# Designs tried in a protein design run: peptides against a protein of PDB entry 6B4E. Part 171

Target 1, 295 residues: chain A of PDB entry 6B4E
Amino acid sequence: TNFDKISKMFWHYKDKIAQIKQDIVLPIKKADVNVRNLLSRHKRKINPKFGQLTNSNQQLFKIQNELTQLINDTKGDSLAYHWILNFIAKAVVHQAETEVRVKPESALPLGKLTLYLLVQFPELQELFMARLVKKCPFVIGFTCEIDTEKGRQNMGWKRNNENKWEDNTSYDERMGGILSLFAIITRLQLPQEFITTTSHPFPIALSWHILARICNTPLNLITNTHFVILGSWWDAAAVQFLQAYGNQASKLLILIGEELTSRMAEKKYVGAARLRILLEAWQNNNMESFPEMSP

## One batch from the design tools (peptide; made by RFdiffusion4, then SolubleMPNN)

Design b2_p27_5_s2 (from b2_p27_5, 13 letters changed)
Fold by OpenDDE base, seed 2:
Structure b2_p27_5_s2 (fold): chain B 295 residues (1-295), chain A 27 residues (1-27)
Amino acid sequence: as target 1 above (295 residues)
Amino acid sequence: MKSLQEEIEEIKAEVPKDFEALDKYLA
């Protein structure tokens, strides 16, 4: 693992966030009133759609079509188009931080919707990844020290209005929610209409990267959060990961579930304990996955 | 006992050639 390259990737997306603010968000505030009104209306229509997702593919397709139309309405103005995509990127990640956090299985419909949009609107890909990395650097296997304020900020820790850091449980759960969504996206097949014409923008290989990079992370930087997000990933993608990489996948799962947890046993991390349970369940042929969506 | 890095390198070495693109990210 080349951690210098990972660090460069991390800062690339941090720069992208700054660029988005300067080139997309701020200019819209000075844009024509008609454009601002259009975007305001679209924002209000788009935002509720994510909460309307269910375990129904029929409902998913309905929402896909509605969002597609709303996004297409903005294509006449490049700035408006990128603004609405950036809004969607933020909304999806927010949904992961709130809904997926408390209901992990909701990552499946959200992930399907997101993957569809990422393929249908390729310009969303960089906007979405930048937002993911900002909120949850674990998605690219980035880890830094959290002994400093800057380090905590880089790892996605939030402060409240009183300038106090969020509690550990809140942080762990948010990271788990975001990682669940990303894991789902990586293990989903492209919609049938795109399989022969488009490459998967965030393929299962990115899950491999996450696991491998965490395993190669210096142990002094490994926290309970690492094990929490690994557990979240496991629930979301372990079955499909095994299908994709076979014996190599098995070795990596054993590495995180057995070896990494054992090396950190003295810390008595609750996330590590859960990951051990997941490993044992798999060893007993009881690995579970999220239920498939209904027609 | 093998280090985690050593284990990853062994896994990397066994990755099928069809997945060579993965090697650069595991190094």
Scores: peptide ipSAE 0.026, ipTM 0.603, DockQ to the pose 0.057
Fold by OpenDDE base, seed 1:
Structure b2_p27_5_s2 (fold): chain B 295 residues (1-295), chain A 27 residues (1-27)
Amino acid sequence: as target 1 above (295 residues)
Amino acid sequence: MKSLQEEIEEIKAEVPKDFEALDKYLA
């Protein structure tokens, strides 16, 4: 693992966020009133769609079609189009921070919707990844110290209106929610209509990156959050990961579940304890996946 | 005791031919 390269990737996406603000968000505030009105209406129509997801594929397809139409309505204006995509990227991540956080299995319909949109609208890919990395650097296996304010900010910690950091549990759960979504996306197959024409934009190999990079992270930087997000990843993608990489996947799962937790045993991290339980469940042939969606 | 990195390198070295493309993803 080359951590210098990972760091460069991290800062690339941080810079992308700044660029998005400068080139997309701020210009729209000064755009023609008709454009602003259009985007306001579309925003109001788009935003509730993510909360309307259920475990129904029929409902998913309905929402996919509705969002596709709404996004296509903006293609006549490049700036408006990119603004809507950026809004969607933010909304998806927000849904992961809130709904997936408390109901991890909701990552499946959200992930399917997101993957569809990422393929249907390729310009969403960079916008979405930038937002993911900003909110949850773990998605690319980036870790830095959190002993400084800047370090905490870089790792996605939030402050409230009173300038107080969020509590550890809240941070852990948010990171887990976001990572669950990303993990799901990496392990999903492309929609049938795209399989022969498009490559997967965020394939299962990116899950391999997450696990390998965390395993190679200096132990002094490993926190409870690392184990929490590994547990979230496990619930979301471990079954499919094993299917993809077979024995090599098994070795890596043992590495995180047994070796990494053992190395950090002195810390008595709750997240590590849960990961141990997941490992043991797997060893007892009881590895579970999220339930499949209904027709 | 082997470091985690050493264990990963060992796994990398044991990657079967049909998974050779995984080498770039271990970094």
Scores: peptide ipSAE 0.021, ipTM 0.614, DockQ to the pose 0.055
Fold by OpenDDE base, seed 4:
Parts: sequence; C-alpha cells; structure tokens
Structure b2_p27_5_s2 (fold): chain B 295 residues (1-295), chain A 27 residues (1-27)
Amino acid sequence: as target 1 above (295 residues)
Amino acid sequence: MKSLQEEIEEIKAEVPKDFEALDKYLA
C-alpha cells in the first residue's frame, strides 16, 4: 500500500469539492432566473426519488427513467447539467447517511440506481467519488489521526450548530451507511444494456482496495469506526467478494475478521466484536447477503 | 505472528496472474 498515493488521491478529491463549489454551485446562484427556476423545479422532483426506492425492480426502473428524463432536460446548459449531477451525488450520499445507516439492505436498490446513473451520466462519477471521499474517506482506504480538529474534519466528522462534534455512535453509523452503499456499487453487475459497451466505473477491485489498505493502516490509527465500516462492507459485499476472488478473498476476510480484530482486542471495540461474529458466522457456513430485489 | 502487512503481501503475491491488473488497487 502506497499511503502517499492515497493521501494525494484524498486531497485531489478535497480540491475537487472546492472546485465544484467555485465553478458549479456558486455560479448557478448568479445564473439567470430561468435557469435557477428550472433547477429548483428539478431539484424538488429529483430529491424524493431516492426515498421512493423499494425492494422492487419495477419501481427501480421507473425511478431510473424518471431521473434520466429530468437530468436530460438540463443537458442544454452545461453548468445546469453539472449542477444537477452534483446535487444527485450529494443526495445519494445523504440517503446513505440517513436511510442506509438504519436499514443497510436499502443500499441495494440505492446502489443499483446509483450505478445506473453513473454509467448513464459519466460526468457523475467524479462528482460522486469526490463527495464519497469527503464524507467517508474510508472508501479509498484513507485514514488520518483524529486527535486534531483538522484530522476529524478530514475523516468526515461533523459539528453541530453549537460547534460540538457528533457522537461516536452517530459517526460510526453514518460511515457505515456510506460504505454500505459504496460496497454494494462495487459488487453489482452493470445493467444489461451497458455490459457490452461500458466498463464498471467502480468495480469490485475497489473493495479489495478498502480491505487491503485498512489492513496496512498503522494500528495506532485504527478505531472502532474501521471495524464498523468493515462490518458494513461485509454485510453488503462479502458473498460476492468471495465469488469474485475465491481463495484470495477468503484470506483477506480472515485477515480483517481474525487478525485485525485480534491485534486490537485490548481496545474492546464494539465494531470489532461484531466483525468477529460475522467471521464466525461465515466459518459456520452462515454467511448472509442482502435479499435480492423483487421483479 | 506475522504482521498484517506481511499477510497482505503474501496475498498479493498469490493473486492469480489474471488479477495482475489489481496491483493498482492493492497499493
């Protein structure tokens, strides 16, 4: 693991967020009233769609089509188009932070929708990844110290209106939700209409990245959150990960489930305990996956 | 006991040739 490279990638996306604000978000505020009204209407129509997802493919396809039309309506204006994609990126991540965190299996329909949009609108990919890294650096295996305010900020910690940091449980769950979504995306197959024409924008190899990089992270930087997100990843993608990489996947799962948890045993992290339970379930041939969506 | 890094390096070394493209993702 090249941590310097990871750090550079992290800061690349941080810079991208700043660039998005400067070149997309702020300019739209100064755009003509017609453009602003258009985007406002579209925003209002788009935002509820993510919460309307169910475990139904029929519903998914409906929403896919609706969003596709709404996004296409903005393509006549490049700035408007990028603005709406950025909004979608933010909305998807927000949905992961709120709904997926409490109902992890909801990551499946959300992930399918997101993957579709990422392929249908390639410009969304960079916007989405930047947002993911900003909110949850774990998606690229980035970790820094959180003993400083800047460190916490870099790791996606939020402050409330009173400038108080969010509690550990809230942070852990929020990170877990985001990572669940990302994990799902990495293990999903491309929709049939794209499989022959497009490569997967966030393939399962990125899951390998996450696990390997966390395992190589200095132990003094490993927190309960690392184990929580690993557990979230496990629920979301472990089955498919094993299918993809076979014995190599198995070795890596043992590495995180047994070795990493053992090395951190003195910390008595709740997340680590959960991960060990997942490992044991797997060892007893009881590894579970999210239920498949209905037709 | 092997370090986690050592274990990962061993895993990398044992990755099938068909997965060599994963090098960039393993780093």
Scores: peptide ipSAE 0.025, ipTM 0.604, DockQ to the pose 0.055; fails the geometry check
Fold by OpenDDE base, seed 3:
Structure b2_p27_5_s2 (fold): chain B 295 residues (1-295), chain A 27 residues (1-27)
Amino acid sequence: as target 1 above (295 residues)
Amino acid sequence: MKSLQEEIEEIKAEVPKDFEALDKYLA
């Protein structure tokens, strides 16, 4: 693992966030009233859709179609189109931070919707990844020290109105929610209509990167959060990961579940304890995946 | 589009330290 390259990637997306603000968000604020009104209406229609997801594929397809139409309505204006995609990127990540955080299995319908949109609208890919990395750098296996304010900020920690950092539990849960969504996306197959014409934008290889990079992270930088997000990843993608990479996947699961947890045993991290439980369940042939969605 | 070979090479580039060598599965 080349951590210099990972760092470069991290800052690339940080720069992308700044670029999005400069080239998309701010210009729209100064756009004519007709464009602003159009986008306001679309935002109001789009935002509730993510919360309307259920374990129903029928409902998913309905929402996919509705969102597709709404997004297509903006294609006549490039700036408006990119603005609405950026809004969607933010909304999806927000849904992961709030809903998936408390109900991890909700990552499945959200992930299916997101993957569909990522393929249907390729310009969403860079916008979405930038938002993911900003909010949860674990998605690319980036880790830095959190002993400084800048370090905490880089790792996605939030401050409240009183300039107090969020609670450890809140941070862990948010990171877990976002990582669950990303993990699901990486392990999903492309929709049938795209499978022959498009490559997967965020394939399961990215899950491999997450696990491998965390295993290579200096131990002094490993925190409870690392184990929490690994557990979230495990619930979301371990079954499919094993299917994809077989024995190589097994090795990596053992590395995170046994070796990494053992090396950090003195810390007595709750997340690590959970990960060991997941490992044990796997060893006892009780590895579980999220339930399949209904028709 | 990204090829399977490119994906495999990227995976091979991400091997944890002290990790056993990749076997025939990814060869």
Scores: peptide ipSAE 0.030, ipTM 0.660, DockQ to the pose 0.245

Design b2_p27_5_s3 (from b2_p27_5, 13 letters changed)
Fold by OpenDDE base, seed 3:
Structure b2_p27_5_s3 (fold): chain B 295 residues (1-295), chain A 27 residues (1-27)
Amino acid sequence: as target 1 above (295 residues)
Amino acid sequence: MKSLEEIIAEIEAEVPKVFEELDKKLA
């Protein structure tokens, strides 16, 4: 693992966020009133859709179609199109932070919807990844120290109006929610209509990178959050990960579940304890995945 | 006892170059 390269990747996406603000968000504020009105209407229609997801594939397909139409309505104006995609990227991540954090299995329908949109609208890919990395650097296996304000900010910590950091539990849950979504996306197959014509934009290999990079992270930088997000990843993708990489996958699962937790045992991290439980469940042939969606 | 880094390096060496390609894409 080349951590310098990972750092460069992290900052690339941070720069991308700045670019998005400069080139997409701010220009729309100065755009024609008709364009702004169109986007406002579309935003209001789009935003509720993510909360309307259920464990039903039928409902998923309905929402996919509705969103597709709404997005297509903006294609006549490139700036408007990119703005609506950026809005969607933000909305999806927000849904992960709020809903998935409390109901991890909701990552499945959200992930399916997101993957569909990522393939249907390729310009969403860079926008979405940039937002993910900004909010949850763990998605690319980036870790830095959090003993400084800048370090905490880089790792996605939020401050309230009183300049107080969010509590550890809130941070852990948010990171877990976002990581769950990303993990789901990486392990999903492309929709049938795309499988022969398009490569997966965020394939399961990215899950490999997350695990490997965390395992290679200096131990002094490993926190409870690392174990929490690994547990979230495990629930979301471990079964499919094993299917994809077989014995090599097993090695990584053992590394995070046994070796990494053991090395950090003195810290008595709650997240690590949970990960141990997941490992034990696997060892007892009781590894579970999220339930499949209904028709 | 091998370090985690050493173990991971060994595993990574066994994995196809697709990982390097992904890193390039994401960089």
Scores: peptide ipSAE 0.032, ipTM 0.614, DockQ to the pose 0.047; fails the geometry check
Fold by OpenDDE base, seed 2:
Structure b2_p27_5_s3 (fold): chain B 295 residues (1-295), chain A 27 residues (1-27)
Amino acid sequence: as target 1 above (295 residues)
Amino acid sequence: MKSLEEIIAEIEAEVPKVFEELDKKLA
């Protein structure tokens, strides 16, 4: 693992966030009133749709079609189009931070929707990845120290209006929610209409990178959060990961579930304990996956 | 005992080169 490369990637996306603000968000504020009104209306229509997802493919397809139409309506203005996509990127990540964190299985319909949109609108990919990395650097296997304010900020820790850091549980849950979504996206097959024409934008190989990079992270930087997100990933993607990589996948699962947890045993991380339970369940041929969506 | 890095390196050596391409795309 080349951590310098990972760091460069991390900062690339941090710069992208700044660029998005400068080139997309701020310019729209100066756009004519008609454009702003259009986007406001679209925003109001788009925003609730992510919360309207259920474990129903029928509902998913309905929402996909509605969003596709709403996004297409903005294509006549490049800036408006990119603004809407950036809004969607933010909204999806926000949904992961709020809903998925408390109901991990909701990542499945959200992930399916997101993957569809990522393929249908390729410009969303960079916007979405930038937002993911900003909020949850674990998605690219980036880790830094959190002993400093800047370090915590880089790792996605939030402060409230009183400049107080969020509690550990809140942070862990948010990271888990975001990682669950990303993990789901990586393990999903492309929609049928795209399988023969498009490559997967965030394939299962990215899950491999997450696991490998975390395993190679200096132990002094490993926290409870690492184990929490690994557990979230496990629930979301372990079954499909094993299907994809077979014996090599098994080795990585053993590394994170047994070796990494053992090396950090003195810390008595709750996340590590859960990951150990997941490993044991797998060893007993009881590995579970999220249920498939209904028609 | 092998380090985690060493073990992973051995595993990664057996994985398709697609990883390098993905890293380039995301960089």
Scores: peptide ipSAE 0.029, ipTM 0.594, DockQ to the pose 0.046
Fold by OpenDDE base, seed 4:
Structure b2_p27_5_s3 (fold): chain B 295 residues (1-295), chain A 27 residues (1-27)
Amino acid sequence: as target 1 above (295 residues)
Amino acid sequence: MKSLEEIIAEIEAEVPKVFEELDKKLA
């Protein structure tokens, strides 16, 4: 693992966020009133869609079609189009931070929707990845120290209006929610209509990177959050990961579940304890995945 | 005792293309 390269990637996406603000978000505020009104209406229509997802493919397809139409309505204006995609990227991540956080299995319909949109609208990919990395650097296996304010900020910690950091549990849960979504996306197959025409924008190999990079992270930087997000990843993608990489996947699962947890045993991380439970369940041939969606 | 890095390196050696492809995408 080349950590310098990972750091470079991290900062690339941080720069991308700044670029998005400068080139998309701020300019739209000065746009024609008709454009602003259009985007306002679309925002109001789009925002609730993510919360309307259920464990139903029928409902998913309905929402996919509705969002597709709404996004297509903006294509006549490049700035408006990119603005609405950026809004969607933010909304999806926000949904992961709020709903997936408390109901991890909701990542499946959200991930399916997101993957569809990422393929249907390729310009969403960079916007989405930048938002993911900003909010949850674990998605690219980036870790830095959190002993400084800047370090915490880089790792996606939030402060409230009183400049107080969020509590550890809240941070862990948010990171877990976001990582669950990303993990789901990486393990999903492309919809049938795209499978022969496009490559997967965020394939299962990205999950490989997450696991490998965390395993190679200096132990002094490993926190409870690392184990929490690994557990979230496990619930979301372990079964499909094993299917994809076979014995090599098995080795990585053992590394995170046994070796990494053992090396950090003195810390008594609750996330590590959960990960060991997941490992043990797998060893007992009881690995579970999220239930498949209904028709 | 093998370091985690060493173990990962062994795994990567068996599927090196995975990391290469991912690095290209994220670069």
Scores: peptide ipSAE 0.029, ipTM 0.620, DockQ to the pose 0.048; fails the geometry check
Fold by OpenDDE base, seed 5:
Structure b2_p27_5_s3 (fold): chain B 295 residues (1-295), chain A 27 residues (1-27)
Amino acid sequence: as target 1 above (295 residues)
Amino acid sequence: MKSLEEIIAEIEAEVPKVFEELDKKLA
């Protein structure tokens, strides 16, 4: 694993976030009142849609169509269009941090919606990835030390209004939620209408990168969070990952489930214990996936 | 991005013993 390249990628997206603020968010505040009013109305209509998702494809398609129309209404103004996409990127990640965090299977409808939007509106891809990397660097397999303030910030730790760091459980759960969403996106097939004309923007290979990069991460940087997000990934994508890469996938699953957990056994990480349970379930031919959505 | 082949090679290079053991286990 070339960690220098990963670091460069990480900082690229950090810079992208700064650019988005400078070139999209701030300029809209000074834009024409009509544009600002349009975006305000659209924001209010768009925001609740992500929470309206259920385990129903019918509901998913309805929301996809509604969002498509709302986004298309902004295409006449490039700045407005990019602003609404950036808003959507933030909203999706926020949904992962809150709802997927507590109900991992909700990542499936959210992931399907997100993948649809990523393909339908390609400009969303960089905006979304930048937001993901900022909030959860694990999505690209980036890890740094968290014994410094800057290190914690880089790894997506939040502080409250009193400048106190969030508790470990909250951080772990948020990271797990975000990674669950990303994992789902990587293992989903493109919608039928796009499968012949478009390549997958975030394919299953990105899951491979996550696992491999974590396996190659210096052990002194491995934390409970790494095991938590691996467990989240496992629930979200392990079945499809095995289908995609066969024996090589199996090797990686054993590496994270057995070898990595064993190497870190002295730490007695709760996340590692859960990952071992998942490994054992798989060994007993009881690997589970999220249930498919209803028609 | 690195190819799958490159990724596998890197993992094997760093943890060759583990992969050998896994190959035996999966055989």
Scores: peptide ipSAE 0.024, ipTM 0.642, DockQ to the pose 0.131

Design b2_p27_5_s4 (from b2_p27_5, 13 letters changed)
Fold by OpenDDE base, seed 4:
Structure b2_p27_5_s4 (fold): chain B 295 residues (1-295), chain A 27 residues (1-27)
Amino acid sequence: as target 1 above (295 residues)
Amino acid sequence: MLSLQELIEEIVSEVPKVEEELDKKLA
């Protein structure tokens, strides 16, 4: 693992966030009133769609079509188009931070929707990844120290208006929610209409990145959050990961589930304990995946 | 005892395609 390259990638996306604000978000505030009105209406229509997802493919397809139409309505204005995609990127990540956080299996319909949109609208890919990395650097296997305010900020910690950091549980759950979504996206197959025409924008190899990079992270930087997000990843993608890489996947799962947890045993991380339970379940031929969606 | 890094490197070496994909993403 080349951590210098990972850091470079991390800061690339941080810069991208700044660029998005400067080139997309702020300019729209000065745009023509008709454009602003259009985007306001679309925002109101789009925002509730993510919460309308269920474990139903029928409902998913309905929402896909509705969002596709709404996004297409903005294509006549490049700035408006990019603004609405950025809004969607933010909304999806927010949904992961709120709903997936408390109901991890909801990542499946959300991930399917997101993957569809990422393929249907390729310009969403960089916007979405930038937002993911900003909110949850674990998605690219980035880790830094959190002993400083800047370090915490870089790792996606939030402060309230009184400059109080969020509690550890809240942070862990948010990171887990976001990571669950990303993990799901990486393990999903492209929709049938795209499978022969496009490559997967965030393929299962990115899950390999997450696991391998965490395993190679200096132990003094490993926290409970690392184990929490690994557990979230496991629930979301372990079955499909094993299917994709077979014996090599197995080795890596053992590394995170047994070796990494053992090396950090003195810390008594609750996330590590959960990960060991997941490992044991797998060893007992009881590895579970999220239930498949209904037709 | 092998370090985690050494173990990961061993795994990656057995999956060349994955290694290539990882390199592309890091480049």
Scores: peptide ipSAE 0.026, ipTM 0.617, DockQ to the pose 0.052
Fold by OpenDDE base, seed 2:
Structure b2_p27_5_s4 (fold): chain B 295 residues (1-295), chain A 27 residues (1-27)
Amino acid sequence: as target 1 above (295 residues)
Amino acid sequence: MLSLQELIEEIVSEVPKVEEELDKKLA
């Protein structure tokens, strides 16, 4: 693992966030009133749709079509188009932080929707990835110290209006929610209409990188959160990961489930304990995946 | 006992396409 490369990637996306603000968000505030009104209306129509997802493919397709139409309506103005995509990127990540956080299986319909949009609107990919990395650097296997304020900020810790850090449980759950979404995206097949024409924008190989990079992370930087997100990833993608890489996947699952947890046993991390349980379930041929969506 | 890094490097060496795919997607 080249950690310098990962760091460069991390900061690239941090810079991208700043660039998005300067080149997309702020300029729209100065745009014509008609454009602003259009975007406000679209925002109001788009925002609730992510919460309207169910375990129904029919509902998913409906929402996909509605969002596609709404996004296409903005293509006549490049700035408006990018603003809407950035809004969607933010909304999807927010949904992961809130809903997926408490109901991990909701990552499946959200992930399917997101993957569809990422393929249908390629410009969303960088916007979405930048937002993911900002909120949850674990998606690219980035880890830094959290002993400093800057370190915590870099790792996606939030402060409230009173400048108080969020509690550990809240942070862990948010990271788990975001990682669940990303994991789902990596293990999903492309929609049928795209399979022969487009490459997967965030393929299962990215899950490999997450696991490998965490395993190679200096142990002094490993926290409970690392195990929490590994557990979230496991629930979301372990079955498909094994299908993709076979014996090599098995080796890596053993590394995170057995070896990494053992090396950190003295810390008595709750996340590590859960990951051990997942490993044991797998060893007993009881590995579970999220249920498939209904028609 | 091999370090985690050594173990991972060994695994990655057996699946070289993973690194290549990552470089393409993250470049």
Scores: peptide ipSAE 0.027, ipTM 0.594, DockQ to the pose 0.048; fails the geometry check
Fold by OpenDDE base, seed 3:
Structure b2_p27_5_s4 (fold): chain B 295 residues (1-295), chain A 27 residues (1-27)
Amino acid sequence: as target 1 above (295 residues)
Amino acid sequence: MLSLQELIEEIVSEVPKVEEELDKKLA
């Protein structure tokens, strides 16, 4: 693992966030009133759609179609189009932080919707990845020290109005929620209409990189959060990961589930204990995936 | 006992396609 390369990627996306603000968000504030009104209306219509997802494919398809229409309405103005996509990117990640964190299986319909949108609107891909990396650097296997303010900020920690860091549980849950969504996206197949024409924008190989990069992370930088997000990833994608890479996947699952947890045993991380339970379940032929969505 | 890094390097060497995909994504 080339950590310099990972760092460069991390900062690339941080720069992208700054660029988005400069080139998309701020210019819209100065745009024509008609454009601003259009976007305000669309934002209000789009935002609740993510919360309307259920374990129903029928409902998913309905929402996909509705969002597609709303997004297409903005294509006549490039700036408006990119603004609405950036809004969607933010909204999806926010949904992961709030809903998926408490109900991980909700990542499945959200992930399906997101993947559809990523393929249908390719310009969403960079916007979405930038937002993901900013909020949860674990999605690219980036880790830095969190003993400094800057380090915590880089790793996506939030401060409240009293300048206090969020509690560890809240951080862990948010990271787990975001990572669950990303993991789901990486393991989903493209919608049937795109399989022959488009490559998967965030394929299962990205899950490999997450696991491998975490395994290669210096042990002094490994925290409970690492194990929490690995557990979240496991619930979301382990079955499909094994299907994709077979024996090599097994080796990597053993590395994170057995070897990494063992090396960190003295820390008594709750996340590590959970990951051990997941490993044991797998060893007992009881590896589970999220339930499939209903028709 | 091999370090985690060594183990991962070994695995990566066994699955060259993953490395190639990584490089493409990082480019």
Scores: peptide ipSAE 0.026, ipTM 0.596, DockQ to the pose 0.049
Fold by OpenDDE base, seed 5:
Order: structure tokens, then C-alpha cells, then sequence
Structure b2_p27_5_s4 (fold): chain B 295 residues (1-295), chain A 27 residues (1-27)
């Protein structure tokens, strides 16, 4: 693992966030009143859609169509179009931080919707990835120390209005929620209408990168959060990961579930204990996946 | 006993597609 390259990637997306603010978000505030009104209306219509997802493909398709129409309405103005996509990127990640956090299986419909939008609107891809990396650097396997303010900020820690850091449990759960969504996206097949014309924007190989990069992370930087997000990933994608890479996937799962947890045993991380339980379940031929969505 | 890094490198070397993708993403 080349950590210098990972760091460069991390900072690339951090810079992208700054660019988005400068080139998209701020300019819209000075845009024509008609454009601002359009975007305000669209924002109000779009925002609730993500919370309306259920374990129903019918509902998913309905929402996909509605969002597609709303986004297409903005294509006449490039700035408006990019603004609405950036809004969607933020909204999706926010949904992961709140709903997926408490109900991991909700990542499946959200992931399907997101993947559809990423393919339908390719400009969303960089906006979405930048937001993901900012909020949860684990999605690219980036880790830094969190014993400094800057380190915590880089790793996506939040402060409240009183400048107090969020508690460890809240951080762990948020990271788990975001990673669950990303993991789901990586293991989903493209919708049938795109499978022959488009490559998967975030394929299963990105899950491999996450696991491998975490395994190669210096042990002194490994925290409970690493094990929590690995557990979240496991629930979301382990079955499909094994299907994709077979014996090599198995080796990597053993590395994270057995070897990495063993090396960190002295820390007595709760996340590590859970990951060992998942490993044992797999060894007993009881690996579970999220239930498939209904028609 | 092999380090985690060595184990991962071994795994990656055994899966050419993954190796190529990893290199691409790390470039």
C-alpha cells in the first residue's frame, strides 16, 4: 500500500470541497433570482425523497424517476445543475449519517438510488466522492492520527456549537453508516439499463482497497472506529465480496477478522469483538446479508 | 510470521485484476 498516494488522493478531495464552495455554492447566492427560486423549490422537493425510501423496488423506481425529472429541469443552467447535484451528494451522505447509522439495512435502497443517480448523472460522481472522503476518509482507506485537532478534523470528527467533540459512539456510528452506504454501492450491480453501456463508477474493487489499506495501516493508528466500520462493511458487502474474489476474498476476511483483531487484542475494542463474532458466524456457515428488496 | 503488509501484497499479487485496479487508484 502506497500511503503517500492515498494521502494525495485525500487532499485532492479536500481541495475539491473547497473548490465546490467557491465555484458552485457561493456563486449561486449571487445568481439570477429565477435560478435561485428554481433551486429553492427543487431542494424542497428533493430533500424528503431520500427518507421516503423503503424496502420496495416499486417505491425506489418511483423516486428515481421523480429525482431524474427534477435534476433534468436544471440542465439548462450548468451552475444550477452542478448545484443541485452537490445538494444531492450532501443529502445522500447525510441520510447515511442519520438513518443508515441506526438501520444499516436501509443502506440497500439508498445505495441503489445513489448508484442509479451516479450513472445517470456522471457529474455527481466527483461531488459525491469528495463529500464521502470529507465525512468519512475510511472510504478510501485513509487514516491519520486523531490526537490533534487537525487530525480529528481530517478524520471527519465533528464539533458542536460549544466546540466540543462528538462522543466516540456517535462518531463510530456515523462512520459506520457512511461506510455501509459506500460498501453497498460497491457491491451492487448496475441497473440493467446501464450494464452494457457504462462501467460501474465505484466497483467492488474499492471494497478491496478499503480492507487492504486498513490492514496495512500502522497499528498505532488503528482505533475502535476501524473495527466498527469493518463490521459495518462486513454486514453490507462480505457475501458479495466473497462471490467476487473467492479464495482471495476469504484470505482478506480472515486477515481483518482474525489477524488484525488478534494484533489489537490488548486494546479490548468493542468493535473488534463484534468483528470476531462476524468471523465466527462465517466459519459456522452463517454469514448473513441484507434481505433483498421486495418488488 | 508474515506481516499484514506482506500478506496483503501476496494476495494482491495473486489477483492480477485487483493489482491493476489498486495501482490505478493509488497512482
Amino acid sequence: as target 1 above (295 residues)
Amino acid sequence: MLSLQELIEEIVSEVPKVEEELDKKLA
Scores: peptide ipSAE 0.026, ipTM 0.595, DockQ to the pose 0.053

